# Peptides against a protein of PDB entry 6B4E: the designs that were tried, part 177

Target 1, 295 residues: chain A of PDB entry 6B4E
Amino acid sequence: TNFDKISKMFWHYKDKIAQIKQDIVLPIKKADVNVRNLLSRHKRKINPKFGQLTNSNQQLFKIQNELTQLINDTKGDSLAYHWILNFIAKAVVHQAETEVRVKPESALPLGKLTLYLLVQFPELQELFMARLVKKCPFVIGFTCEIDTEKGRQNMGWKRNNENKWEDNTSYDERMGGILSLFAIITRLQLPQEFITTTSHPFPIALSWHILARICNTPLNLITNTHFVILGSWWDAAAVQFLQAYGNQASKLLILIGEELTSRMAEKKYVGAARLRILLEAWQNNNMESFPEMSP

## One batch from the design tools (peptide; made by RFdiffusion4, then SolubleMPNN)

Design b2_p28_5_s2 (from b2_p28_5, 11 letters changed)
Fold by OpenDDE base, seed 4:
Structure b2_p28_5_s2 (fold): chain B 295 residues (1-295), chain A 28 residues (1-28)
Amino acid sequence: as target 1 above (295 residues)
Amino acid sequence: SSELEKLLKELEEELEKLEEENKHLYPF
């Protein structure tokens, strides 16, 4: 693993976030009143759509169509278009931080919606990845020390109004929620309409990158959060990962579930204990996946 | 363990291969 490359990738997306603020978010505040009003209306229509997702494909397709229409209405103005996509990127990640956090299986409909939008609107891809990396660097297998304020900020830790860091459990759960969404996206097949015309924007190989990079992370940087997000990934994608890479996938699952947890046993991480339970379930032929969505 | 080191090396090699195959996703 080339950690310098991963760091460069991390900072690329950090720079992209800064660019988005300068080139998209701030300019819109000074844009024509009609553009601002349009975007305000669209924002209000778009925002509730993510909470309207159910385990129904029919409902998913309805929401996909509604969002597609709303986004297409902005294409006449490049700045407005990019602004609405950036809003969507933020909203999707926020949904992962809130709903998926408490109901991991909700990542499936959200992931399907997100993947559809990523393919339908390619400009969303970089905006979405930048937001993901900012909020949860684990999605690219980036880890740094959290002993410094800057390190914690880089790893997506939040402060409250009193400058206190968020609770460890809250951080772990948020990271787990975001990672669950990303894991789902990587293991989903493209919608049938796109399979022959485009490549998957975030394929299952990106799950490989996450696992491999975490396994290669210096042990002194491994925290409970790493095990929490690995557990979240496992629930979301382990079955499909095994299907994709077979024996090589099995080796990775053993590495994270047995070897990495064993090496960190002295830390008594709760996330590690859970990951061991998941490994044991797999060894007993009880590996579960999220249920498929209804027609 | 020596076995873990071997597996990690294999994973690194596979990762490098996958990174090359998916370099289009990483516009660095």
Scores: peptide ipSAE 0.030, ipTM 0.645, DockQ to the pose 0.930
Fold by OpenDDE base, seed 3:
Structure b2_p28_5_s2 (fold): chain B 295 residues (1-295), chain A 28 residues (1-28)
Amino acid sequence: as target 1 above (295 residues)
Amino acid sequence: SSELEKLLKELEEELEKLEEENKHLYPF
C-alpha cells in the first residue's frame, strides 16, 4: 500500500473542503437576496426528505423525484446549484451519523437515494467524497495517530462546546454509520436508467481499497474503531463483495476477520469480537445481508 | 505470520493494479 498516495488523497479532500467554503458557501452569503431566499426555501424542503426514507422503493422513488425537481430549480444559477449540492452532501453524511449509526439497515435506502443523486448530478460526487473523507477518513483507508489533537481532528473526532472529545462509543458509532453508507453505495448497482450510459462513480473497488489499506495499516495505529467500521462494512457489503471478487474477496474477509483480529487479540477490542462473530457466521454459511427494500 | 505477510503482499499488488486500472477515480 502506498501510504503517501493515501495521505495525498486525504489532504486533497481536506483542501477541497476549504475550497468549498471559499468558493461556494461564503459567496452565497453575499449573493442576491432572491437567491438566498430561494436556497433557504429549498433547504427547508430538502432537509426533511432524508428522514422520510423507509424500506419502500415507492417512497424512495417519490423522494428521488422531489429532490431532482428541487435541485433542477437551482441550475439557472451555477453558484446556487453547487450550494444546494454541497448542502445535500452534508445532509446525507449527517443522516449517516445520526440514523444509520443506530439503524444500519437504513443505509440501504439512503445509499440508493445518494447513488441516484450522484449519477443524476455529477457535480455532487466530489462534494460528497470530500465531506465523507473529512468526517470519516476510513472511507479511503486513511489512518493516522490519535495521540495528538491534530491527529484526532484529522480522524474526524469531534469536540463539544466544553472542548471535550466525544466518547469512544459515539465516535465508533458515527464512523460505523458513515462507513455503512459508503459501503452500501459501493456495492449498489446503478439505477436501470443509467447502467448503459454512466460508469459507477464509487464502485465496489473502493471497498477493496478500504479493506486492503486497513490490513496494511501499521498495527500500532489499529484501534477498536477499525474493527467497528469493518463490521459495519461487513453487514453492508460482504455478500456483494464476495459476489464481485470471489476467492480474492474471501481472502480479504479472512484477513480482516481472522488474521487482523488475532494479531490484535491482546487488546480485547469489542469491535474485533463482533467481527469474529461475523466471520464465524460466514463460515457456518449464515452470512446475512440487509433486507431488500419492499416495492 | 509468514502466511499473513504473503497475503498482504499479494493484496498490495492487487490493490496497486486496481488503482492503476481506476486512475480516473484518483486526483493523482
Scores: peptide ipSAE 0.029, ipTM 0.635, DockQ to the pose 0.908
Fold by OpenDDE base, seed 2:
Structure b2_p28_5_s2 (fold): chain B 295 residues (1-295), chain A 28 residues (1-28)
Amino acid sequence: as target 1 above (295 residues)
Amino acid sequence: SSELEKLLKELEEELEKLEEENKHLYPF
């Protein structure tokens, strides 16, 4: 693992967030009133769509079509188009932080929707990845110290209006929710209409990167959150990961489930205990995946 | 502990091996 490259990638996306603010978000505030009104209407129509997802593919396809139309309506103005995509990127991540954190299986319909949009609108890819990395650096296997204010900020810790840090449980749950979504995206097949014409924008190889990079992370930087997100990843993608990489996947799952947890045993991390349970379930031929969506 | 350092080294070596064996799968 080359940590210098990971750090460069992390800062690239941090810079991208700043660029998005300067080139998309701020300019639209000064845009023509008609453009602002259009975007306000579209925002109001788009916002509820993510909460309307169910375990139904029929409902998913309906929402995909509705969002596609709404996004296409903005293509006549490049700034409006990029603004609406950035809004969607933020909304998807927010849904992971709020719903997926409490109902991990909801990552599946959300991930399917997101993957469709990422392929249908390629400009969403960088906007979405930048938002993911800002909120949950674990998606690229980035870790830094959290004993400093800047370190906590870099690792996506939030402060409230009173400048108080969020509690550890809230942080762990949010990171787990975001990573569940990302893990799902990496293990999903492209929609049938794209499978022959497009490469997967966030393939299963990115899950490999997450696991390998976390395993190579200096142990003094490993926290309960690392194990929580590994558990979230496991629930979301372990079955498909094993299907993709076979014996090599098995080695890596043993490394995170057995070796990494054993090395950190003295810390008595709750997340590590859960990860061991997941490993044991797998060893007993009881590895579970999220239920498939209904027709 | 010395034991922890040993385990870390063993894990790192295994991970390096896995990365080399699967280097074609690392797009970053």
Scores: peptide ipSAE 0.030, ipTM 0.616, DockQ to the pose 0.165; fails the geometry check
Fold by OpenDDE base, seed 1:
Structure b2_p28_5_s2 (fold): chain B 295 residues (1-295), chain A 28 residues (1-28)
Amino acid sequence: as target 1 above (295 residues)
Amino acid sequence: SSELEKLLKELEEELEKLEEENKHLYPF
């Protein structure tokens, strides 16, 4: 694993976040009042849609159509269009941090919606990836030390209004929620209407990158969070990952579930214990996936 | 440890192949 390359990728997306603020977010504050009013109305209509998702494909398709129309209404102004896509990118990640965190299986409808939007609106892809990397660097297998304030910030730790860091459990759960969403996106097939005309923007290979990069991470940088997000990934994508890569996938699952957990056994990480349970369930032919969506 | 190192090397080679196949996903 080339960690210099991963670091370069991480900082690229950090720079993109700064660019988005400068080139999209700040300029809209100075835009024409009609444009600002349009975007405010659209924001109010779009924001609740992510919470309206259920385990129903019918409801998913309804929301897809509604969001598509709302986004298309902004295409007449490039700045407005990019602003609304950036808003959507933020809203999707926020939904992962809040809802998927507490109900991991909700990543499936959210992931299907997100993948549809990523294909329908290609300009969303960079905006979304930049937001993911900022909030959860684990999505690209990036890890740094968290013994400094800057290190914690880079790894997506939040501070409250009193400048106090979030607790470890809250951080772990948020990272798990975001990673669950990303894992789902990587293992989903493209909608039938796109499968012959478009390449998958975030294919299953990106799940391989996450696992392999974590396995190659220096052990002194491995934390409980790494095991938590691996467990979240496992629940979200392990079945489909095995289908995609077969024997090579099996080797990698054994590496994370057995070898990596064994090497870190002295730390007694709760996330590692859970990952071992997932490995044992698989070894007993009881690997589970999220339930499929209803019609 | 030696077996793990061998497996990691094999998987690293496969990762590099996958990265090459998906260059469009990387900014460099």
Scores: peptide ipSAE 0.028, ipTM 0.637, DockQ to the pose 0.965

Design b2_p28_5_s4 (from b2_p28_5, 13 letters changed)
Fold by OpenDDE base, seed 1:
Structure b2_p28_5_s4 (fold): chain B 295 residues (1-295), chain A 28 residues (1-28)
Amino acid sequence: as target 1 above (295 residues)
Amino acid sequence: SSELKELLQELEEELEKLEKENSDLYPF
């Protein structure tokens, strides 16, 4: 694991967030009134769609089509188009922070929708990844110390209106929700209409990087959150990860489930205990995946 | 500790090989 490369990638996406603010978000506030009105209407139509997802493929396809039309309506103005994609990127991550956090299996329909949009609108890819890394740097296996305010901010910790940090449980659950979504995206196959024409934008190899980079993280930087997000990843993607990489995947799952948890046993992390339970379930041939969506 | 690093290195090398063989798995 090259940590310098990971750090460089992390800061690249941090810079991209700053760029998005300067080049997309701020300029649109001064744009033509007709453009602003269009985007306001579209924002109001788009925002509810993510909450309308169910475990139904029919409902998914309906929402995909509706969003596709709404996004296409903005393509006549490049700034408007990028603004609406950035809004979608933010909305998807927000849905992971709220809904997926409390109902991890909801990551599957959300992930399918997101993957469709990422392929249909390639400009969404960098906008979405930048938002993911900002909110949950674990998606690229980045870790830093959280003993400083800057360190906590870099690791995606939030402050409330009273400038108080969120509690550990809230942070853990929120990171787990975001990582569940990302894990799902990495393990999903492309929609049939794209499989022969497009490469997967966030392939299963990115899940490998998450696991490997966490295993190589200095132990003094490993927290309960690392185990929580590994457990969230496991629920979301472990079955498909084993299918993709076979015996090599098994070795890596043993490393996170047994070796990493054992090395941190003195900390008595609740997340580590859960990850051990997941490992034991797998060893007993009881590895579970999220339920498939209905027709 | 040394065994873990060695195993991770082996796994990373195998991943790199797989990524070269399959363009759809290559991370950007």
Scores: peptide ipSAE 0.234, ipTM 0.759, DockQ to the pose 0.325
Fold by OpenDDE base, seed 5:
Structure b2_p28_5_s4 (fold): chain B 295 residues (1-295), chain A 28 residues (1-28)
Amino acid sequence: as target 1 above (295 residues)
Amino acid sequence: SSELKELLQELEEELEKLEKENSDLYPF
């Protein structure tokens, strides 16, 4: 694992967030009133769509078409187009932090929608990845110390209006929700209409990077959150990961489920105990995946 | 990718080492 590369990637996306604010978010406030009104109206129409997802492919396709039309309506102004995509990136991650957090299987319809949008609107890819890394740096296997304010901020910890850090459980659940979404995206096949025309923007190899980079993380930086997000990843993608990489996948699952948990046994992390249960279920041929969506 | 192949190789070597050192403890 090249930690220098991971660090450079992390800071690239941190810089991208600053750039987005400077070049997209702030300039739109000075844009023509008609453009601002258009974007305000579109924002109000777009935002509810993510909560309207169900375990129905029919409903998914409806929402895909509606969002496609709404986004296309902004293409006449490049700044407006990039602003609406950045809004979508933020909204998707927010949905992962809220809905997927409490209902992990909701990552499947959300992931399908997101993957469609990422392919249909390639400019969304960088905006979305920057937002993911800012909120949950685990998506690129980045870890730093959290004993400093800056370290906690880098790892996506939030503070309330009283300047108090969020509870460990809240942080763990949010990270799990975001990671579940990302894991789902990495294991989904492209929609049939795109398979021959484009490459997958966030392929299953990115799941490999997450697991491998966590396994190679210095043990003094490993926390309960690492095990929580590994468990969330497992529920979301382990079956498809095994299908993709076979025996090599199984070795890596054993590394995280057995070896990493054993090395950290003295900490008695609840997330590690859950991951051990998932490993044992797999060893007993009882590995579960999220249910497939209905027609 | 070349990076994925390198990561696989590193993890395989680590696993082989762990399997050898802990053959009595781990059902590899």
Scores: peptide ipSAE 0.068, ipTM 0.612, DockQ to the pose 0.038
Fold by OpenDDE base, seed 2:
Order: structure tokens, then C-alpha cells, then sequence
Structure b2_p28_5_s4 (fold): chain B 295 residues (1-295), chain A 28 residues (1-28)
């Protein structure tokens, strides 16, 4: 694991967030009233779509088509197009922070929708990844110290209006929700219409990187959150990860489930205890995945 | 620990070899 490269990647996306604000968000505020009205209408139509997802593929396809049309309506204006994509990136991550955190299996339809949009609209990829890294640096295996305000900010901790940090449980749940979504995306097959023409934008190898980078993280930086997100990843992607990498996947799952948890046993992290349970379930041939979507 | 890092490095090297040998390691 090259931590310097990970840090550079992290800061690249932090800079991208600043660039998005400067080049997309702020300029639209000064754009023509017709453009602003168009985007306001589209925003209102787009925003509820993510909450309309169910475990139905039919419903998913409907929403995919509706969103595709709404996004295509903006392509005549590059700034409007990028603004809508950035809005979608934010909305998807927000859905992970709110709904997926309480219902992890909802990551599957959300992930399928997101992957479709990422392939259909390639410009969404960088916008989405930047938002993910800002909110949940674990998606690239980045970890820093959280004993400082800047460290907490870098790791995606939020402050309320009273400048108080969110509680540990809220942070863990949000990180778990976001990581679940990302894990799902990495283990999903491309939509059938893209399999022969497009490479997967966020392939299963990115899950490998997450696990490996966390295992290589200095133990003094490992927190309960690391185990929570590993557990969230496990529920979301472990089955498919084993299918992808076979024995090598097994070795890495043992490293996170057995070795990493054992090394941190003195901390008695609740997330680590859960990860141990997941490992034991797997060892007993009872590894579960999210239920497949209905037709 | 050094041992974990070494094991991970070995796994990464093995994975890279497998990726070079079999492009189908990305079934998803």
C-alpha cells in the first residue's frame, strides 16, 4: 500500500470539490433566469426519484429512464448539464447517508441506479467520486488521525449548527451507509447494454483496495468506524468478492475478520465483534448477501 | 504489524499476477 498515493488521491478529490463549487455551483447562481428555472424544475423532479426505488427491477428501469430523459434535457448547456450531474452525485450520497444507513439492503437498487447513471453519463464519475471521498474517505482506503479538528473534517465528521461534532454512532452509521453503496457499485455487473462496449467505472478491484489499505493502516489510526464499514462492506460485497478473487479473496477476508480484529481486541470495538460474527458465519458456510431484486 | 503488511504485499503481488493472466478476474 502506497499511502502517499492515497493521500494525493484524497487531496485531488478535495480540490475537485472546491473546483465544482467555483466552476459549476457558483456560476449557475448568476446564470440566465431561464436556465435557473429549468434546473429548479429538474431538481424538483429528480430529487424524489431516489426515494422511489424499491426492490423491483421494473421500478428501477422506470426511474433510470425518467432520470436519463431529465439529464438529457440539460445537455444543450454544458454548465446546466454538469450542475445536474453534481446535484445527482450529492443526492445519491445523501440517500446513502439517510436511507442506506437504516436499511442497508436498499443500497442494491440505489447502487444499480447509480452504476447505470455513471456509465450513461461518464462526467458523473468524477463528480460522484469526489463527493464520496469528501463524505467517506474510506471508499479509497484513506485514514488520518481524528484527534484534531482538521483530521475529523478530513475523515468526513460533521458539525451541527452549534459547532458540535456528531456522535460516534451517527458517524459510524453514515460511513457504513456510504460504504455499503460504494461496495455494491463495485460488485455489480454492468447493465447488459454496456457489457461489451464499456469498462466498469468502479470495478471490484476497488473493494480489494479498500480492504488492503485498511489492513495496512497503522493500528493507532484504526477505530470502531473501520470495523463498522468493513462489516457494511462484508454484507454488501463479500459473496461477490469471493466469486471474483477466489482463494485470494478468502485470504483477505481472513485478514480483516480474524487478524485485524484480533490485533485490536483490547479496544473491544462493537464493530469488530460484529465482523467476527460475520467471519464465523462464513466459516460455517452461512455467508449471506442482500436479497436479489424482483423482476 | 510488519507481518500483516508482508502478507498483504504478497496477496497484492499474487493478485497482480492473476490479473495479468486472467482478465476475467473482473466478472463484476
Amino acid sequence: as target 1 above (295 residues)
Amino acid sequence: SSELKELLQELEEELEKLEKENSDLYPF
Scores: peptide ipSAE 0.219, ipTM 0.746, DockQ to the pose 0.184
Fold by OpenDDE base, seed 4:
Structure b2_p28_5_s4 (fold): chain B 295 residues (1-295), chain A 28 residues (1-28)
Amino acid sequence: as target 1 above (295 residues)
Amino acid sequence: SSELKELLQELEEELEKLEKENSDLYPF
């Protein structure tokens, strides 16, 4: 693992967030009133769609079509188009921080929707990754120290209005929710209509990178959160990961489930204990996946 | 084991090479 490269990627996306603010978000505030009104209307129509997802493919396809139309309505103005995509990127990540956090299996319909949009609107890809990396650097296997305020900020910790950090449980759960969504996206197949025309924007190899990079992270930087997000990843993608990489996947699952947890045993991390339970379940041929969506 | 970590590191490095060759698969 080349941690210098990972750091460069991390900062690239940090810079992208700053650029998005400067080049997309702020200019729209000064845009023509008609453009602002259009985007305000679209925002109000788009935002509820993520909460309307169910375990139904029929409902998913309906929402995909509705969102596609709403996004296409903005293509006549490049700035408006990029603004609405950035809004969607933010909304998807927010849904992961809230709904997926409490109901991990909701990552499946959300992930399917997101993957569809990422393929249909390629400009969403960088906007989405920038938002993911900002909120949850674990998606690219980035870790830094959290002993400093800057370190905590870089790792996606939030402060409240009283300048107090969020509690550890809230942080862990948010990171788990975001990582669950990303993990799901990496293990999904492209929709049938795209499989011959485009490559997968966030393939299963990105799950490999997450796991490998965490395993190679200096142990002094490993926290309970690392184990929480590994557990979230496991629930979301372990079955499909084993299908993709076979014996090599098995080795990596053993590495995170047994070796990494053992090396950190002195810390008595709750997330590590859960990951061991997941490993044991797999060893007993009881690895579970999220239920497939209904027709 | 140390050997397993080395193997996984090599595999990750190979994937990183593939990422450079196929930018469509790897948006990083």
Scores: peptide ipSAE 0.206, ipTM 0.734, DockQ to the pose 0.402

Design b2_p28_6_s1 (from b2_p28_6, 10 letters changed)
Fold by OpenDDE base, seed 4:
Structure b2_p28_6_s1 (fold): chain B 295 residues (1-295), chain A 28 residues (1-28)
Amino acid sequence: as target 1 above (295 residues)
Amino acid sequence: SVEILKDLLTISEEELEKQLEQLEKKYS
């Protein structure tokens, strides 16, 4: 694991967030009133759609089509187009932070929708990844110390209006929700209409890198959150990960489930205990996946 | 596209094994 490369990637996306604010978000505030009105209307129509997802593929396809139309309506203005995609990127991550954190299986329809949009609108990919990395650096296997304010900020910790850090449970759950979504995306197959014409933008290899990079992370930087997000990843993608990489996947799952948890046993992390349970379930041939969506 | 992720989008079998070997050493 090249940690310098990971850091460079992390800061690339931090810079991208700043660039998005400067070149997309702020300029729209000064854009033509017609453009602003268009985007306002579209924002209002788009925002509730993520919450309208269910375990129904029919509902998913409906929402996909509706969003596609709404996004296409903005393509005549490049700035408006990028603004709406950035809004979608933010909204998807927000949905992961709120809904997926409490109902992990909801990551499946959300992930399917997101993957569709990422393929349909390639410009969303950079915007989405930047938002993911900002909110949950674990998606690229980035970890830094959290004993400083800057470190906590880099790792996606939030402060309230009183400038107080969020509690550990809230942080863990948010990270778990975001990671669940990302994990789902990495293990999904492309929609049938794209499978022969384009490559997967966030393939299963990204899951490999997450796990491997966490395993290579200095142990003094490993926290309960690492185990929480590994557990979230496990629920979301372990079955498909094993299918993709076979014996090598098994080795890596053993490393995170057995070896990493053992090395950190003295910390008595709740997340680690859960990961041990997941490992044991797998060892007993009881590895579970999220239920498939209905027609 | 996400150019910065280009090197992460694929991983060879050889690289997988190399990484696993390194990790196994870490946890030996």
Scores: peptide ipSAE 0.438, ipTM 0.889, DockQ to the pose 0.969
Fold by OpenDDE base, seed 5:
Structure b2_p28_6_s1 (fold): chain B 295 residues (1-295), chain A 28 residues (1-28)
Amino acid sequence: as target 1 above (295 residues)
Amino acid sequence: SVEILKDLLTISEEELEKQLEQLEKKYS
């Protein structure tokens, strides 16, 4: 694991966020009134769609089509198009922070929707990844110390209006929600209409990198959050991960489930305890996956 | 662009094995 490379990736996306603000978000405020009105209307129509997701594929397809149309309406203006995609990227991550956080299985319909949009609108990929890395650096296996304010900020910790950091549980759950979504995306197959024409933009290899990079992370930087997000990943993608990489996947799962947890046993992390339970379930041939969506 | 992610989008079996070997050494 090249941590310098990971750091470069992290800061690349941090810079991208700043760029998005300067090149997309701020300029649109000075755009033609008709464009601004269009985007305002579209924003209002788009935002509720993510909350309308259910375990129904039929509902998913409906929402996909509606969003596709709304996004396509903006393509006549490049700035408007990128603005709406950036809005969507933010909205998807927000949904992970709120809904998936409390209901991990909701990551499946959200992930399917997101993957569809990522393929249908390739420009969303960079915008989405930048937002993910900003909010949850774990998606690229980035870790830094959180003993400083800057370190906490880099790792996606939030402060309230009173400048108070969020509590550990809130942070853990929020990171878990975002990571669940990302994990789902990495393990989903492309929609049938894209399989022969497009490569998966965020394939299962990204899950491998998350796990491997965490395993290679200096132990003094490993926190409860690492185990929480590993558990979230496990629930979301472990079955498909094993299918993808076979024996090599098994080895890596043992490393995170047994070896990493053992090395950190003295910390008595609750997330680590849960990961041990997941490992044991797997060893007993009881590995679970999220249920498939209904037609 | 996804250029910065290109190297992460795929991983060869050989690279997987190398990474695993390194990790196994770390945890041996």
Scores: peptide ipSAE 0.446, ipTM 0.887, DockQ to the pose 0.889; fails the geometry check
Fold by OpenDDE base, seed 3:
Structure b2_p28_6_s1 (fold): chain B 295 residues (1-295), chain A 28 residues (1-28)
Amino acid sequence: as target 1 above (295 residues)
Amino acid sequence: SVEILKDLLTISEEELEKQLEQLEKKYS
């Protein structure tokens, strides 16, 4: 694992976030009043839709169509178009931090919606990835020390209004929620209408990189969060990961589930214990996946 | 950029094995 490359990727997306603010968010504040009003209305219509997802494909398709129309309404103005996509990127990640965090299986409909939008609107891809990396660097297998303020910030830790760091459980859960969504996206097949014309923007290979990079991370940087997000990933994508990479997948799952957990046993991480349980379930031919969505 | 992500979008079987070997060595 080339950690320099990972770091470069991390900082690229951090820079992208800054660029988005400068080139998209701030300029819209000075845009024509009609454009601002349009975007305000669209924002209000778009935002609740992510929470309206259920385990129903029918509901999913409805929301897909509604969002598609709303986004298309902005295409006549490039700045407005990019602004609305950036808003969507933020909203999706926020949904992962709040809903998926507490109900991991909700990642499936959210992931399907997100993947559809990523393919339908390619400009969303970089905006979304930048937001993901900012909020959860684990999505690209990036890890740094968290014993410094800067390190914690880089790893997506939040502070409250009193400048107090969020508690470990809250951080772990948020990271798990975001990672669950990302994992789902990587293991989903493209919608049927796109499968022959478009490549998957965030394919299963990205899951491989997450696992491999975490395994290669210096052990002194491994925390409970690493195991939590691995567990979240496992629930979301392990079955499909095995289908994709076969024996190589098995080897990597054993590395994270057995070897990495064993190396960190002295820490008695709760996340590690859970990951071992998942490994054991797999070994007993009881690997579970999220239930499929209803018609 | 699209270019940065391109490197992660695919991984060859040979590269998978290489990475696994390195990891196995680390945890041996």
Scores: peptide ipSAE 0.448, ipTM 0.889, DockQ to the pose 0.823
Fold by OpenDDE base, seed 1:
Structure b2_p28_6_s1 (fold): chain B 295 residues (1-295), chain A 28 residues (1-28)
Amino acid sequence: as target 1 above (295 residues)
Amino acid sequence: SVEILKDLLTISEEELEKQLEQLEKKYS
C-alpha cells in the first residue's frame, strides 16, 4: 500500500471541496434572480425525496424519474446544473449520516438511487466522491492521527455550536452510515438500461481497496471506528464481495476479521468484537445480506 | 468523471494476490 498516494488522493478531494465552494456555491449567490429562484424551488422539491425512499423498487423508480426531470430543468445553465448536483451530493451523504446510521438497510434504496444518478449525470461523480472523502475518509482507506484538532478534522470529526467534539459513538455511527452507503454502491449492478452502454463508476474494486488499505494501516492509528466501519461494510457488501473475488475475498475477510482484530485485542474495541461475531457467523455459513427490495 | 480513481477502478487477480501476500507477511 502506497500511503503517499492515498494522501494525495485525500488532499485532492479536500481541494475539490474548496474549489466547489469557490466555483459553484459562492457564484450562485450572485447569479440572476431567476436562476436563484429556480434553484430554491428545485432544492425544496429534491430534498424530501431522499426520505421518501422505501424498500420498494416502484417507489425508487418514481423518485428516480422525478429527480431526473428536476435536474434536467437546470441544464440550460451550467452553473445551475452543477449547483444542483452538488446539492444532491451533499443531501445523499447527509441521508447516510442521519438515516442509514440508524437503519443500515436503508442504504440499499439510497445506494440504488445514487448509482442511477451517478450514471445518468456523470458530473455528479466527482462532486459526490469529494463529499464522501471529506465526510468519511475511510471510503478511500485514508487514516491519520486524531490526537490533534487538524487530525480530527481531516478524519471528519464534527464540532457542535459550543466548539466541542462529537462523542465517539456519534462519530462511529456517522462513519458507519456513510461507509454503508458507499459499500452498497460498490456492490450494486448497474441498472439494466446502462449495463451495455457504460462502466460502473464506483465498482467493487473500491471495496477491495478499502479493506486492503485498512489492513495495511499502521496499528497505532487503528481505532474503534475502523472496526465499526468494517462491520458496516461487511453487512452491506460481504456477500457480493465474496462473489466477486472468491478465494481472494475470503483471505482478505479473514485478515480483517481474525488477524486485525487479534492484533488489536488489548484495546477491547466494541467494534472489533462485533466484527469477530460477523466472522464467526460467516464461518458457520450464516453470512447475511440486506433483504432485496420489493417490486 | 473521477480521474483520480482511474487506477483503482480495476484490479487484476495477480495484483490481488500480491497484496494479500504482503498483508499475510505483516500479520505472520
Scores: peptide ipSAE 0.437, ipTM 0.886, DockQ to the pose 0.961; fails the geometry check

